# Peptides against a protein of PDB entry 3HTU, part 84

Target 1, 75 residues: chain A of PDB entry 3HTU
Amino acid sequence: RRPEEWGKLIYQWVSRSGQNNSVFTLYELTNGEDTEDEEFHGLDEATLLRALQALQQEHKAEIITVSDGRGVKFF

## One batch from the design tools (peptide; made by RFdiffusion4, then SolubleMPNN)

Design b2_p27_5_s2 (from b2_p27_5, 12 letters changed)
Fold by OpenDDE base, seed 2:
Structure b2_p27_5_s2 (fold): chain B 75 residues (1-75), chain A 27 residues (1-27)
Amino acid sequence: as target 1 above (75 residues)
Amino acid sequence: EEKEREEQRKKDEELVKERLKKIKEEE
């Protein structure tokens, strides 16, 4: 899959999950319990970043970088 | 306004930091 295709899958999950908290760490997206049944579970961080960057270009996500790691906010 | 946007960004960053901390503590 292309990064933008992964981004679509991730965003679809976020949208349909009905979560009131739209902020995630990158780890939670690919290694968390909530995504165990998702196709993007276990996705490598490099590919994940590219996927999120694609969403960011569409103003659907914002990558948050802090000293201890990265997260993402979905819109 | 810019001030509100900045405040929101700070809140989001702190939230990420908090989540990262919790993950580390669970390991």
Scores: peptide ipSAE 0.615, ipTM 0.879, DockQ to the pose 0.821
Fold by OpenDDE base, seed 4:
Order: C-alpha cells, then sequence, then structure tokens
Structure b2_p27_5_s2 (fold): chain B 75 residues (1-75), chain A 27 residues (1-27)
C-alpha cells in the first residue's frame, strides 16, 4: 500500500470509531489495543508518518512534535 | 483569534506529552 492508502484506512477508522479524543500518539495508533483488529496495526513508524503526512496535506490531520515524541490530531 | 489557536495547540501538545509519559511508565 502507498502512504496515502494507509492514511485513508487510518482516517476511516478514526471517523468510524466514535472516540471522544482526536489526539493520539503514533504508538497508540499502531500498537494500541483499540486498533488491534485494524490492518494498520503494527505498521512501521516510517510508513505511518508518511501516511499521516499525506493526511496533513489534506488538512485531515496535524502531526504534533514534542520533545519526547510525536502525536497526531485528526480533524 | 490567533491567541485561541495557540492556546489550543498548547493543550494538544500537553495531551500528547501526557500520553507519551503514560506509555513510558507502562514499560
Amino acid sequence: as target 1 above (75 residues)
Amino acid sequence: EEKEREEQRKKDEELVKERLKKIKEEE
């Protein structure tokens, strides 16, 4: 899959999950229990980041960089 | 307002920091 295709899958999950929080760490997306049944579970961070960057270009996400790691906010 | 956007960004950053901290504590 291309990064933008992964991004689509991730965003679809976010949209359908009905979660209150739209902010995630990158780890939570690929290693969290909430995504265990998703195809993108276990996705490597490099590919994940590219996927999120694709979503960011579409203004569907914003990557949050802090001193101790990265997260993402979905819109 | 730009101030409100900045405040929201700061809140989001703090939330990420908090979650990162929790993950580290679980390890």
Scores: peptide ipSAE 0.614, ipTM 0.879, DockQ to the pose 0.837
Fold by OpenDDE base, seed 1:
Structure b2_p27_5_s2 (fold): chain B 75 residues (1-75), chain A 27 residues (1-27)
Amino acid sequence: as target 1 above (75 residues)
Amino acid sequence: EEKEREEQRKKDEELVKERLKKIKEEE
């Protein structure tokens, strides 16, 4: 899958679960309990980041960078 | 409007920090 295709799957999950405007760490998206049954669970962080960057270009997500790591907010 | 956006960004950043801290503490 291309990064934008992964982004689509991730955003679909966010939308289905009613978690728009919620904040996640990158770890929670790929390793969290809430995504265990999703296709993107276990996705490597590099690919995840590219997927989120694609969503960010579409104004569907905002990557949040702090001193101790990264997160993302979905819109 | 800009002030509200800045405040929201700060809240989101703090939330990320808190979650990162929890994950680290669980390790």
Scores: peptide ipSAE 0.615, ipTM 0.879, DockQ to the pose 0.919
Fold by OpenDDE base, seed 3:
Structure b2_p27_5_s2 (fold): chain B 75 residues (1-75), chain A 27 residues (1-27)
Amino acid sequence: as target 1 above (75 residues)
Amino acid sequence: EEKEREEQRKKDEELVKERLKKIKEEE
């Protein structure tokens, strides 16, 4: 899958679960309990970041960078 | 409106920091 395709899957999950406008760490998206049954669970961080960057281009997400790591907010 | 966006961004950043801290403490 391309990063854009991963982004689509992630955003679909966010939408279906009603978690728009929610904040996640990147770890929570790929290693969290809430996404355990999702196709993107276990996705490497580099590919995840590219997927989120694709969503960011579409104004569907905002990547949050802090000193200790990264998170994302979905819209 | 810009100030409000900045405030929300700061809140979101702090939330991310807190969650990252919890993950680190559990390790």
Scores: peptide ipSAE 0.615, ipTM 0.879, DockQ to the pose 0.900

Design b2_p27_5_s3 (from b2_p27_5, 12 letters changed)
Fold by OpenDDE base, seed 1:
Structure b2_p27_5_s3 (fold): chain B 75 residues (1-75), chain A 27 residues (1-27)
Amino acid sequence: as target 1 above (75 residues)
Amino acid sequence: EEEEREKELEELKKKVEEKLKEIKEKE
């Protein structure tokens, strides 16, 4: 899958689960219990980042970088 | 340890949320 396709799957989950406007760490998106049944569970962080960047271009997400790591807010 | 990882994630989320708040307040 292309990053844009992964982004679509991720955003679909966010929307289905009613977690728009929520904040996630990158780790919990691909390693958390809440996404264990999703196709993007276990996705490598590099590909995840590219997927989120695609969503960011569509104004569906914002990636936030702090000293201890990165997170994302979905819209 | 899973418990330590959970704590780290919680702290990171807090920092991310605080960062977002700061950005919003600057807008």
Scores: peptide ipSAE 0.147, ipTM 0.622, DockQ to the pose 0.111
Fold by OpenDDE base, seed 2:
Structure b2_p27_5_s3 (fold): chain B 75 residues (1-75), chain A 27 residues (1-27)
Amino acid sequence: as target 1 above (75 residues)
Amino acid sequence: EEEEREKELEELKKKVEEKLKEIKEKE
């Protein structure tokens, strides 16, 4: 899958679960219990970041960087 | 350790949320 395709799957999950406007760490998106049954579970962080960047281009997400890592807010 | 990792992730999440709050307050 291309990053944009992964982004679509991730955003679909966010929407289906009613978690728009929620904040996530990158780790919990691919390693958290809430996404264990999702296709993107276990996705490498590099690909995940590219997927989120694609969503960010569409104004569907905002990647936030802090000293200890990165997170994302979905819209 | 998994427990330590979870705590670190929770702290990271709080920092992310705090940063988002600060950004919003500055708008």
Scores: peptide ipSAE 0.152, ipTM 0.626, DockQ to the pose 0.110
Fold by OpenDDE base, seed 3:
Structure b2_p27_5_s3 (fold): chain B 75 residues (1-75), chain A 27 residues (1-27)
Amino acid sequence: as target 1 above (75 residues)
Amino acid sequence: EEEEREKELEELKKKVEEKLKEIKEKE
């Protein structure tokens, strides 16, 4: 899958589960309990980042970098 | 190990949320 295709799957989950306007760490999106049944569970962080960057271009997400890592807010 | 990782993730999440607060205050 292309990054934007992964992004679509991720955002669909966000919307269906009512997680809009929520904040996640990158790790919990692909390794957390809440996404165990999703196709993007276990996705490597590099690919995840590219997927989120695609969503960011569509104003559906904002990647936030702090000293200890990165997170994302969905809109 | 998993427990410690969860704590680290929670701390990171708090930092991200604080960052968002800072961004809002600058608007």
Scores: peptide ipSAE 0.146, ipTM 0.621, DockQ to the pose 0.110
Fold by OpenDDE base, seed 4:
Structure b2_p27_5_s3 (fold): chain B 75 residues (1-75), chain A 27 residues (1-27)
Amino acid sequence: as target 1 above (75 residues)
Amino acid sequence: EEEEREKELEELKKKVEEKLKEIKEKE
């Protein structure tokens, strides 16, 4: 799958689960309990980041970097 | 340890949320 395709799957989950405007760490998106049954669970962080960057270009997400790591807010 | 990892993730999440507040305040 291309990063854009992964981004689509991730955003579909966010929307269907009613978690728009929620904040996640990158780790909990692919390793957390809430996404265990999703196709993107276990996705490597590099691919995840590219997927989120694609969503960010569509104004569906905002990647946030802090001193100790990165997170994302979905819209 | 899983519990320690969970604490680290929670702390990171709080920092991300705090960063969001800072961004909002600057807008």
Scores: peptide ipSAE 0.150, ipTM 0.624, DockQ to the pose 0.110

Design b2_p27_5_s4 (from b2_p27_5, 14 letters changed)
Fold by OpenDDE base, seed 2:
Structure b2_p27_5_s4 (fold): chain B 75 residues (1-75), chain A 27 residues (1-27)
Amino acid sequence: as target 1 above (75 residues)
Amino acid sequence: SEEERKKEEEEKKELVEKKLKEIKEKE
């Protein structure tokens, strides 16, 4: 899958679960309990980041960078 | 306002930092 396709799957999950405007760490998205049944569970961080960057270009997400890692807020 | 935007950004960062800390402690 292309990063844009992964982004679509991730955003669909966020929307269906009613978690718009929520903040996640990258780890929570790919390793969290809430996403265990999702296709993007276990996705490598590099691909995940590219997927989120694609969503960010569509104004559907904002990547948040801190000293110890990154997170994302969905809109 | 610029001050409100800065506050919002800092709140987002703090939340991410908090989550990251919690995850690291659980690992």
Scores: peptide ipSAE 0.380, ipTM 0.782, DockQ to the pose 0.907
Fold by OpenDDE base, seed 4:
Structure b2_p27_5_s4 (fold): chain B 75 residues (1-75), chain A 27 residues (1-27)
Amino acid sequence: as target 1 above (75 residues)
Amino acid sequence: SEEERKKEEEEKKELVEKKLKEIKEKE
């Protein structure tokens, strides 16, 4: 799958899951309990980041960088 | 306002930092 395709799957999950919080760490998306049954569970961080960057280009996500890691907010 | 925007951005960062800390503590 291309990063854009992964991004689509991730965003679909976010949109349909009805999450109360729209902010995630990258770890939560690929290693969290809430995504265990998703195709993108276990996805490597590099590919994940590219997927999120694609979503960011579409204004569907914002990657948040802090001193000890990264997160993402979905819109 | 600019101050409001900055506050919002800081709150986002703080939330991410909080989550990262929680994950680290669970390891």
Scores: peptide ipSAE 0.373, ipTM 0.780, DockQ to the pose 0.810
Fold by OpenDDE base, seed 3:
Structure b2_p27_5_s4 (fold): chain B 75 residues (1-75), chain A 27 residues (1-27)
Amino acid sequence: as target 1 above (75 residues)
Amino acid sequence: SEEERKKEEEEKKELVEKKLKEIKEKE
């Protein structure tokens, strides 16, 4: 899958589960309990970041960078 | 307002930092 396709799957999960306006660490999205049954669980961070960047271009997500890592907020 | 925007940005960053800290502490 392309990063954009992964982004679509991630955003579909966010929308279906009512997680809009929630903040996640990148780790929570791919290694958290809430996404264990999702296709993107276990996705490598590099591909995840590209997927989130694609969503950010569509104003569906905002990547948050801090000193010790990154997170994301979905809209 | 600009001040409200800045406040929201800081709150988001603080929440991410808090989550990252919690994950690290569990390791």
Scores: peptide ipSAE 0.381, ipTM 0.783, DockQ to the pose 0.892
Fold by OpenDDE base, seed 1:
Structure b2_p27_5_s4 (fold): chain B 75 residues (1-75), chain A 27 residues (1-27)
Amino acid sequence: as target 1 above (75 residues)
Amino acid sequence: SEEERKKEEEEKKELVEKKLKEIKEKE
């Protein structure tokens, strides 16, 4: 899959899951219990980041960089 | 306002930092 295809799958999950919080760490998306049944669970961080960057270009996500890692907010 | 935007950005960063800390503590 291309990064934008992964991004689509991730965004679909976020939009349909009814999450209380729209902010996730990258770890939560690929290693969290909430995504265990999703195709993108276990996805490598590099590919995940590219997928999120694709979503960011579409104004569907914002990658948040902090000193100790990265997160993402979905819109 | 610019101040409100900065506050929002800081709140998002703080939330991410908090989550990262919690995950690290769980590992």
Scores: peptide ipSAE 0.376, ipTM 0.781, DockQ to the pose 0.804

Design b2_p27_6_s1
Fold by OpenDDE base, seed 4:
Structure b2_p27_6_s1 (fold): chain B 75 residues (1-75), chain A 27 residues (1-27)
Amino acid sequence: as target 1 above (75 residues)
Amino acid sequence: SEDEKIVEKKLEEIKKKKEEEKKKELE
């Protein structure tokens, strides 16, 4: 899958689960209990980041960078 | 920002959990 396709799957999960406007760490998306049954669970961080960047270009997400890591807010 | 603070808090919680799990595995 391309990063854009992963982004679509992630955003679909966010929307269907009512997680819009919620904030996640990157770790929570790929390693959290809430996504255990999702195809993107276990996705490598590099690909995840590219997927989120694609969503950010569509104004569906905002990547948040802090001193000790990154997170994302979905819209 | 508030969102940045939320991310920082979550990262700290995850870090703590990882450290606790690692400690238990080493015991």
Scores: peptide ipSAE 0.560, ipTM 0.873, DockQ to the pose 0.911
Fold by OpenDDE base, seed 2:
Structure b2_p27_6_s1 (fold): chain B 75 residues (1-75), chain A 27 residues (1-27)
Amino acid sequence: as target 1 above (75 residues)
Amino acid sequence: SEDEKIVEKKLEEIKKKKEEEKKKELE
């Protein structure tokens, strides 16, 4: 899958679960209990980041960078 | 920002959880 395709799957999950405007760490998206049944569970962080960057270009997400890591907010 | 603070808090919680899980794995 391309990063854009992964981004689509992630955003679909966010929308279906009603978690728009919520903030996640990258780890929660790929290793969290809430995404265990999702195809993107276990996705490597590098690919995940590219997927989120694609969503950011579509104004559907904002990547948040802090000193100890990164998170994302979905719109 | 508030969103940055939320991310920082979550990262701290996850860090703690990872450390606890690693400890259990080594036992």
Scores: peptide ipSAE 0.558, ipTM 0.872, DockQ to the pose 0.937
Fold by OpenDDE base, seed 1:
Structure b2_p27_6_s1 (fold): chain B 75 residues (1-75), chain A 27 residues (1-27)
Amino acid sequence: as target 1 above (75 residues)
Amino acid sequence: SEDEKIVEKKLEEIKKKKEEEKKKELE
């Protein structure tokens, strides 16, 4: 899958679960309990980041960078 | 920002959990 395709899957999950406007760490998305049944569970961070960047270009997400790592907010 | 603070808090919690899990694994 291309990063954009992964982004679509992630955003679909966010939308279906009604977690828009929620803040996640990158780890929570790929290693969290809430996404264990999702195809993107276990996705490598590099690909995940590219997927989120694609969503960010579409104004569907905002990547949040802090000193100890990154998170994301979905819209 | 508030969102940044939320991310920072979550990262700290995850870090702590990982450390505890690693400790138990080594015991």
Scores: peptide ipSAE 0.559, ipTM 0.873, DockQ to the pose 0.951
Fold by OpenDDE base, seed 3:
Structure b2_p27_6_s1 (fold): chain B 75 residues (1-75), chain A 27 residues (1-27)
Amino acid sequence: as target 1 above (75 residues)
Amino acid sequence: SEDEKIVEKKLEEIKKKKEEEKKKELE
């Protein structure tokens, strides 16, 4: 899958679960208990970041960078 | 920002949880 395709799957999960405007760490998206049944669970961080960057270009997400790591907010 | 603080707190919680799990695994 391309990063854009992964982004679509991730955003679909966010929308279906009603978690828009929620903040996640990158770890929670790929290693969290809430995403265990999703195809993107276990996705490598590099591909995940590219997927989120694609969503960010569409104004559907904002990547948040802090000293200890990164997170993302969905819209 | 508020969102940045939320991310920082989540990262700290995850880090602490990982450390606790690792310690338990070594016992």
Scores: peptide ipSAE 0.560, ipTM 0.874, DockQ to the pose 0.944

Design b2_p27_6_s2
Fold by OpenDDE base, seed 1:
Structure b2_p27_6_s2 (fold): chain B 75 residues (1-75), chain A 27 residues (1-27)
Amino acid sequence: as target 1 above (75 residues)
Amino acid sequence: SEDEEIVRKKLEEIKEEEKKKEEEEKE
């Protein structure tokens, strides 16, 4: 899958779960308990980041960078 | 920002949990 395709799957999960406007760490998305049944569970961070960047270009997400890591907020 | 603080706190919690698991494996 292309990063954009992964982004679509991630965003669909966020929307269906009713977690829009929620903040996640990158780890929570790919290793969290809430996404264990999702196809993107276990996705490598590099690909995840590219997927989120694609969503960010569509104004569907905002990548948050702090000193100790990164997170993301979905819209 | 508020969102940044949320991320920081989440990262801290994950770090603490990982540390706890590591200590449990050592014992």
Scores: peptide ipSAE 0.489, ipTM 0.854, DockQ to the pose 0.897
Fold by OpenDDE base, seed 4:
Structure b2_p27_6_s2 (fold): chain B 75 residues (1-75), chain A 27 residues (1-27)
Amino acid sequence: as target 1 above (75 residues)
Amino acid sequence: SEDEEIVRKKLEEIKEEEKKKEEEEKE
């Protein structure tokens, strides 16, 4: 899958689960309990980041960088 | 910002949970 395709799957989960406007760490998306049954569970961080960057270009997400790591907010 | 603070808190919580699991595993 391309990063854009992964981004689509992630955003579909966010939308269907009513998680819009929620904030996640990158770890929660790929290793969290809430995504255990999703195809993107266990996705490597590098590919995840590229997927989120694609969503950010579409104004569907905002990557948040802090001193101790990164997160993302979905819209 | 508020969103940045939320991310910081979540990262801290994950770190503390991992630390707790490691300490419990060593006992």
Scores: peptide ipSAE 0.488, ipTM 0.854, DockQ to the pose 0.873
Fold by OpenDDE base, seed 3:
Structure b2_p27_6_s2 (fold): chain B 75 residues (1-75), chain A 27 residues (1-27)
Amino acid sequence: as target 1 above (75 residues)
Amino acid sequence: SEDEEIVRKKLEEIKEEEKKKEEEEKE
């Protein structure tokens, strides 16, 4: 899958679960209990980041960078 | 910002939980 395709799957999950405007760490998205049954669970961080960047270009997400890591907010 | 602080706290919690599990496994 391309990063854009992963982004679509992630955003679909966010929308279906009603978690828009919620903040996640990258770890929570790919290693959290809430996404265990999702196709993107276990996705490598590099691909995840590219997927989120694609969503960010569409104004559907904002990547948040802090000193100890990164997170994302969905819209 | 508010969102940045949320991310920082979540990252700290994950780090502390992992550290706790490692200490428990050594006992």
Scores: peptide ipSAE 0.492, ipTM 0.856, DockQ to the pose 0.909
Fold by OpenDDE base, seed 2:
Structure b2_p27_6_s2 (fold): chain B 75 residues (1-75), chain A 27 residues (1-27)
Amino acid sequence: as target 1 above (75 residues)
Amino acid sequence: SEDEEIVRKKLEEIKEEEKKKEEEEKE
């Protein structure tokens, strides 16, 4: 899958779960209990970041960078 | 910002949980 395709799957999950405007760490998206049944569970961080960057270009997400790591807010 | 603070707190919690798991595995 391309990063854009992964982004679509991630955003679909966010929308279906009603978690728009919620904030996640990158770890929660790929290793969290809430995403265990999702295809993007276990996705490598590099690919995940590219996927989120694609969503960010579509104004569907905002990547948040702090000193200890990164997170994302979905819109 | 508020969102940055939320991320910081979440990352801190994850770090603490990972530390706890490592300690439990060593026991």
Scores: peptide ipSAE 0.491, ipTM 0.855, DockQ to the pose 0.942

Design b2_p27_6_s3
Fold by OpenDDE base, seed 1:
Structure b2_p27_6_s3 (fold): chain B 75 residues (1-75), chain A 27 residues (1-27)
Amino acid sequence: as target 1 above (75 residues)
Amino acid sequence: SEDEEIVKKKLEEIKEKLEEELKKLLE
């Protein structure tokens, strides 16, 4: 899958689960309990970041970096 | 477990910081 395709799957999960406007850590998205049954579970961080960047270009997500790590907010 | 609660607490703290940084970007 292309990064854009991964982004689509991720955003679909966010929307269907009613978690829009919520903040996630990158680890939480691919390694968390809530996404264990999703196709993007276990996705490598590099590909995940590219997927989220694609969503960010569409104004569907915002990647945030702090000293403690990185996260993303979905819109 | 205690370890799980510690991780959850740290996650919440990270999310709060992320949300605060996002607010700064939107302001």
Scores: peptide ipSAE 0.170, ipTM 0.667, DockQ to the pose 0.038
Fold by OpenDDE base, seed 4:
Structure b2_p27_6_s3 (fold): chain B 75 residues (1-75), chain A 27 residues (1-27)
Amino acid sequence: as target 1 above (75 residues)
Amino acid sequence: SEDEEIVKKKLEEIKEKLEEELKKLLE
């Protein structure tokens, strides 16, 4: 899958689960309990980041970087 | 487990910082 395709799957999960406007750490998305049944669970962080960047270009997400790590807010 | 609680705490701390930054940047 291309990063854009992963982004689509991730955003679909966010929408279906009613978690729009929620904030996640990148770790939660791929390693968290809430996504254990999703195809993108276990996805490497590099690919995840590219996927989220694609969503960000579509104004569907905002990636935030702080000294302690990275997170994302979905819209 | 203790390991699980440690991870959860760290995640919460990161999320709090992220949310604060979001408030500053997006609100």
Scores: peptide ipSAE 0.171, ipTM 0.676, DockQ to the pose 0.072
Fold by OpenDDE base, seed 3:
Structure b2_p27_6_s3 (fold): chain B 75 residues (1-75), chain A 27 residues (1-27)
Amino acid sequence: as target 1 above (75 residues)
Amino acid sequence: SEDEEIVKKKLEEIKEKLEEELKKLLE
C-alpha cells in the first residue's frame, strides 16, 4: 500500500470509532491495544509518518512535535 | 484581517492544550 492508502485506512478507523479530535502518540496508533485488530497495526513508523503527512495535507490530521516525542490529532 | 487574527490566537491556545496533553501521554 502507498502511504496515502494507509492514511485512508487509519482515518477510516478514527471516524468509525469516534476518535475524531482525539490525540495519539505514533506508538499508540500502531502498537496500542485499541488498534490490535486493524490492518495498520504493526506498521513501521516511517510509513506511518508518511501516511499521517498525507492526511495532514488533506487537513484531516495535525502532527505535533514536543520535546519528548511526536503525536497526532485527528479532525 | 482582525477576524483571522482572532482565529489564529484561538488555534494557538488549542495547540498549547494539545501539547500539555501530549506531554502527559508521553510520561
Scores: peptide ipSAE 0.085, ipTM 0.579, DockQ to the pose 0.045
Fold by OpenDDE base, seed 5:
Structure b2_p27_6_s3 (fold): chain B 75 residues (1-75), chain A 27 residues (1-27)
Amino acid sequence: as target 1 above (75 residues)
Amino acid sequence: SEDEEIVKKKLEEIKEKLEEELKKLLE
């Protein structure tokens, strides 16, 4: 899958689970308990980041970087 | 487990910082 396709799957999960406007660490999305049954579980961070960047271009997500790590908020 | 709780606390701290940064960006 292309990063954009991964982004679509991730956003679909966020929307269907009613977690829009929630903040996630990148780790939670691919390694958390809530996504264990999702296709993107276990996705490598590099691909995840590219997927989220694609969503960010569509104004569906905002990637936040702080000194201690990175996260994302979905809209 | 204790290790799990430590990780959870760390995640919460990170999320708190991220949320604060988001607030600033949206101001």
Scores: peptide ipSAE 0.160, ipTM 0.658, DockQ to the pose 0.072

Design b2_p27_6_s4
Fold by OpenDDE base, seed 3:
Structure b2_p27_6_s4 (fold): chain B 75 residues (1-75), chain A 27 residues (1-27)
Amino acid sequence: as target 1 above (75 residues)
Amino acid sequence: SKDEEIVRKKLEEIKKKEKEKLEELEE
């Protein structure tokens, strides 16, 4: 899958679960209990970041960077 | 910002939980 395709799957999950405007760490998206049954669970961080960057270009997400790591807010 | 603080808090919580799991397994 291409990063854009992963982004689509992630955003679909966010929308279906009604979690728009919610904030997640990158770890929660790929290692959290809430995504255990999703195809993107276990996805490597590099690919995840590219997927989120694709969503960011569409103004559907904002990547947040802090000293201890990264997170993302969906719109 | 508010969102940055939320991310920081979540990262701290994850770090704490992972540490506790490791200590529990080593007992």
Scores: peptide ipSAE 0.535, ipTM 0.866, DockQ to the pose 0.902
Fold by OpenDDE base, seed 4:
Structure b2_p27_6_s4 (fold): chain B 75 residues (1-75), chain A 27 residues (1-27)
Amino acid sequence: as target 1 above (75 residues)
Amino acid sequence: SKDEEIVRKKLEEIKKKEKEKLEELEE
């Protein structure tokens, strides 16, 4: 899958689960309990970041960078 | 910002949980 396709899957989960306007760490998306049954569970961070960047270009997400790591807010 | 603070808090919680799990296994 291309990063854009991964982004689509992630955003579909966010929308269907009612997680819009919520904030996640990157770890929660790929290693969290809430995504265990999703195809993107276990996705490598590099590919995840590219997927989120694609969503950010569509104004569907905002990547948040802090000193100790990264997160993302979905819209 | 508020969102940055939320991210920081979540990262701390994850680190705390992982640390606790490791300490429990080492006992």
Scores: peptide ipSAE 0.535, ipTM 0.866, DockQ to the pose 0.883
Fold by OpenDDE base, seed 1:
Structure b2_p27_6_s4 (fold): chain B 75 residues (1-75), chain A 27 residues (1-27)
Amino acid sequence: as target 1 above (75 residues)
Amino acid sequence: SKDEEIVRKKLEEIKKKEKEKLEELEE
């Protein structure tokens, strides 16, 4: 899959999940309990980041960088 | 920002949980 395709899958999950919070760490997306049944579970961080960057270009996500790691906010 | 603080707290919690799991395995 291309990064854009992964981004689509991730965003679809976010949209359908009805989660209370729209802010995630990158770890939560690929290693969290809430995504165990998703195709993107276990996705490598490099590919995940490219997928999120694609969503960011579409204004569907914002990558958040802090001193101790990264997260993402979905819109 | 608020979002940055949320991310920081989540990262701390994840690290804490992973540390606890490791300690349990080592005991």
Scores: peptide ipSAE 0.534, ipTM 0.866, DockQ to the pose 0.820
Fold by OpenDDE base, seed 2:
Structure b2_p27_6_s4 (fold): chain B 75 residues (1-75), chain A 27 residues (1-27)
Amino acid sequence: as target 1 above (75 residues)
Amino acid sequence: SKDEEIVRKKLEEIKKKEKEKLEELEE
């Protein structure tokens, strides 16, 4: 899959999950309990980041970088 | 920012949980 395709799957999950929180760490997306049944579970961070960057270009997400790691806000 | 603070807190919580999990495995 291309990063854009992964991004689509991730965004679909976010949209359908009914999550009240739109902010996630990258770890939560690929290692969290809530995504265990998703195809992108276990996805390597490098590919995940590229996927999120694709969503960011579409103004569907914003990557947040802090000293201890990264997160993402979905729109 | 508020969003950055949310991310920081989440990362801290995950780090804590991972540490606890590791300790349980080592016992």
Scores: peptide ipSAE 0.529, ipTM 0.864, DockQ to the pose 0.861

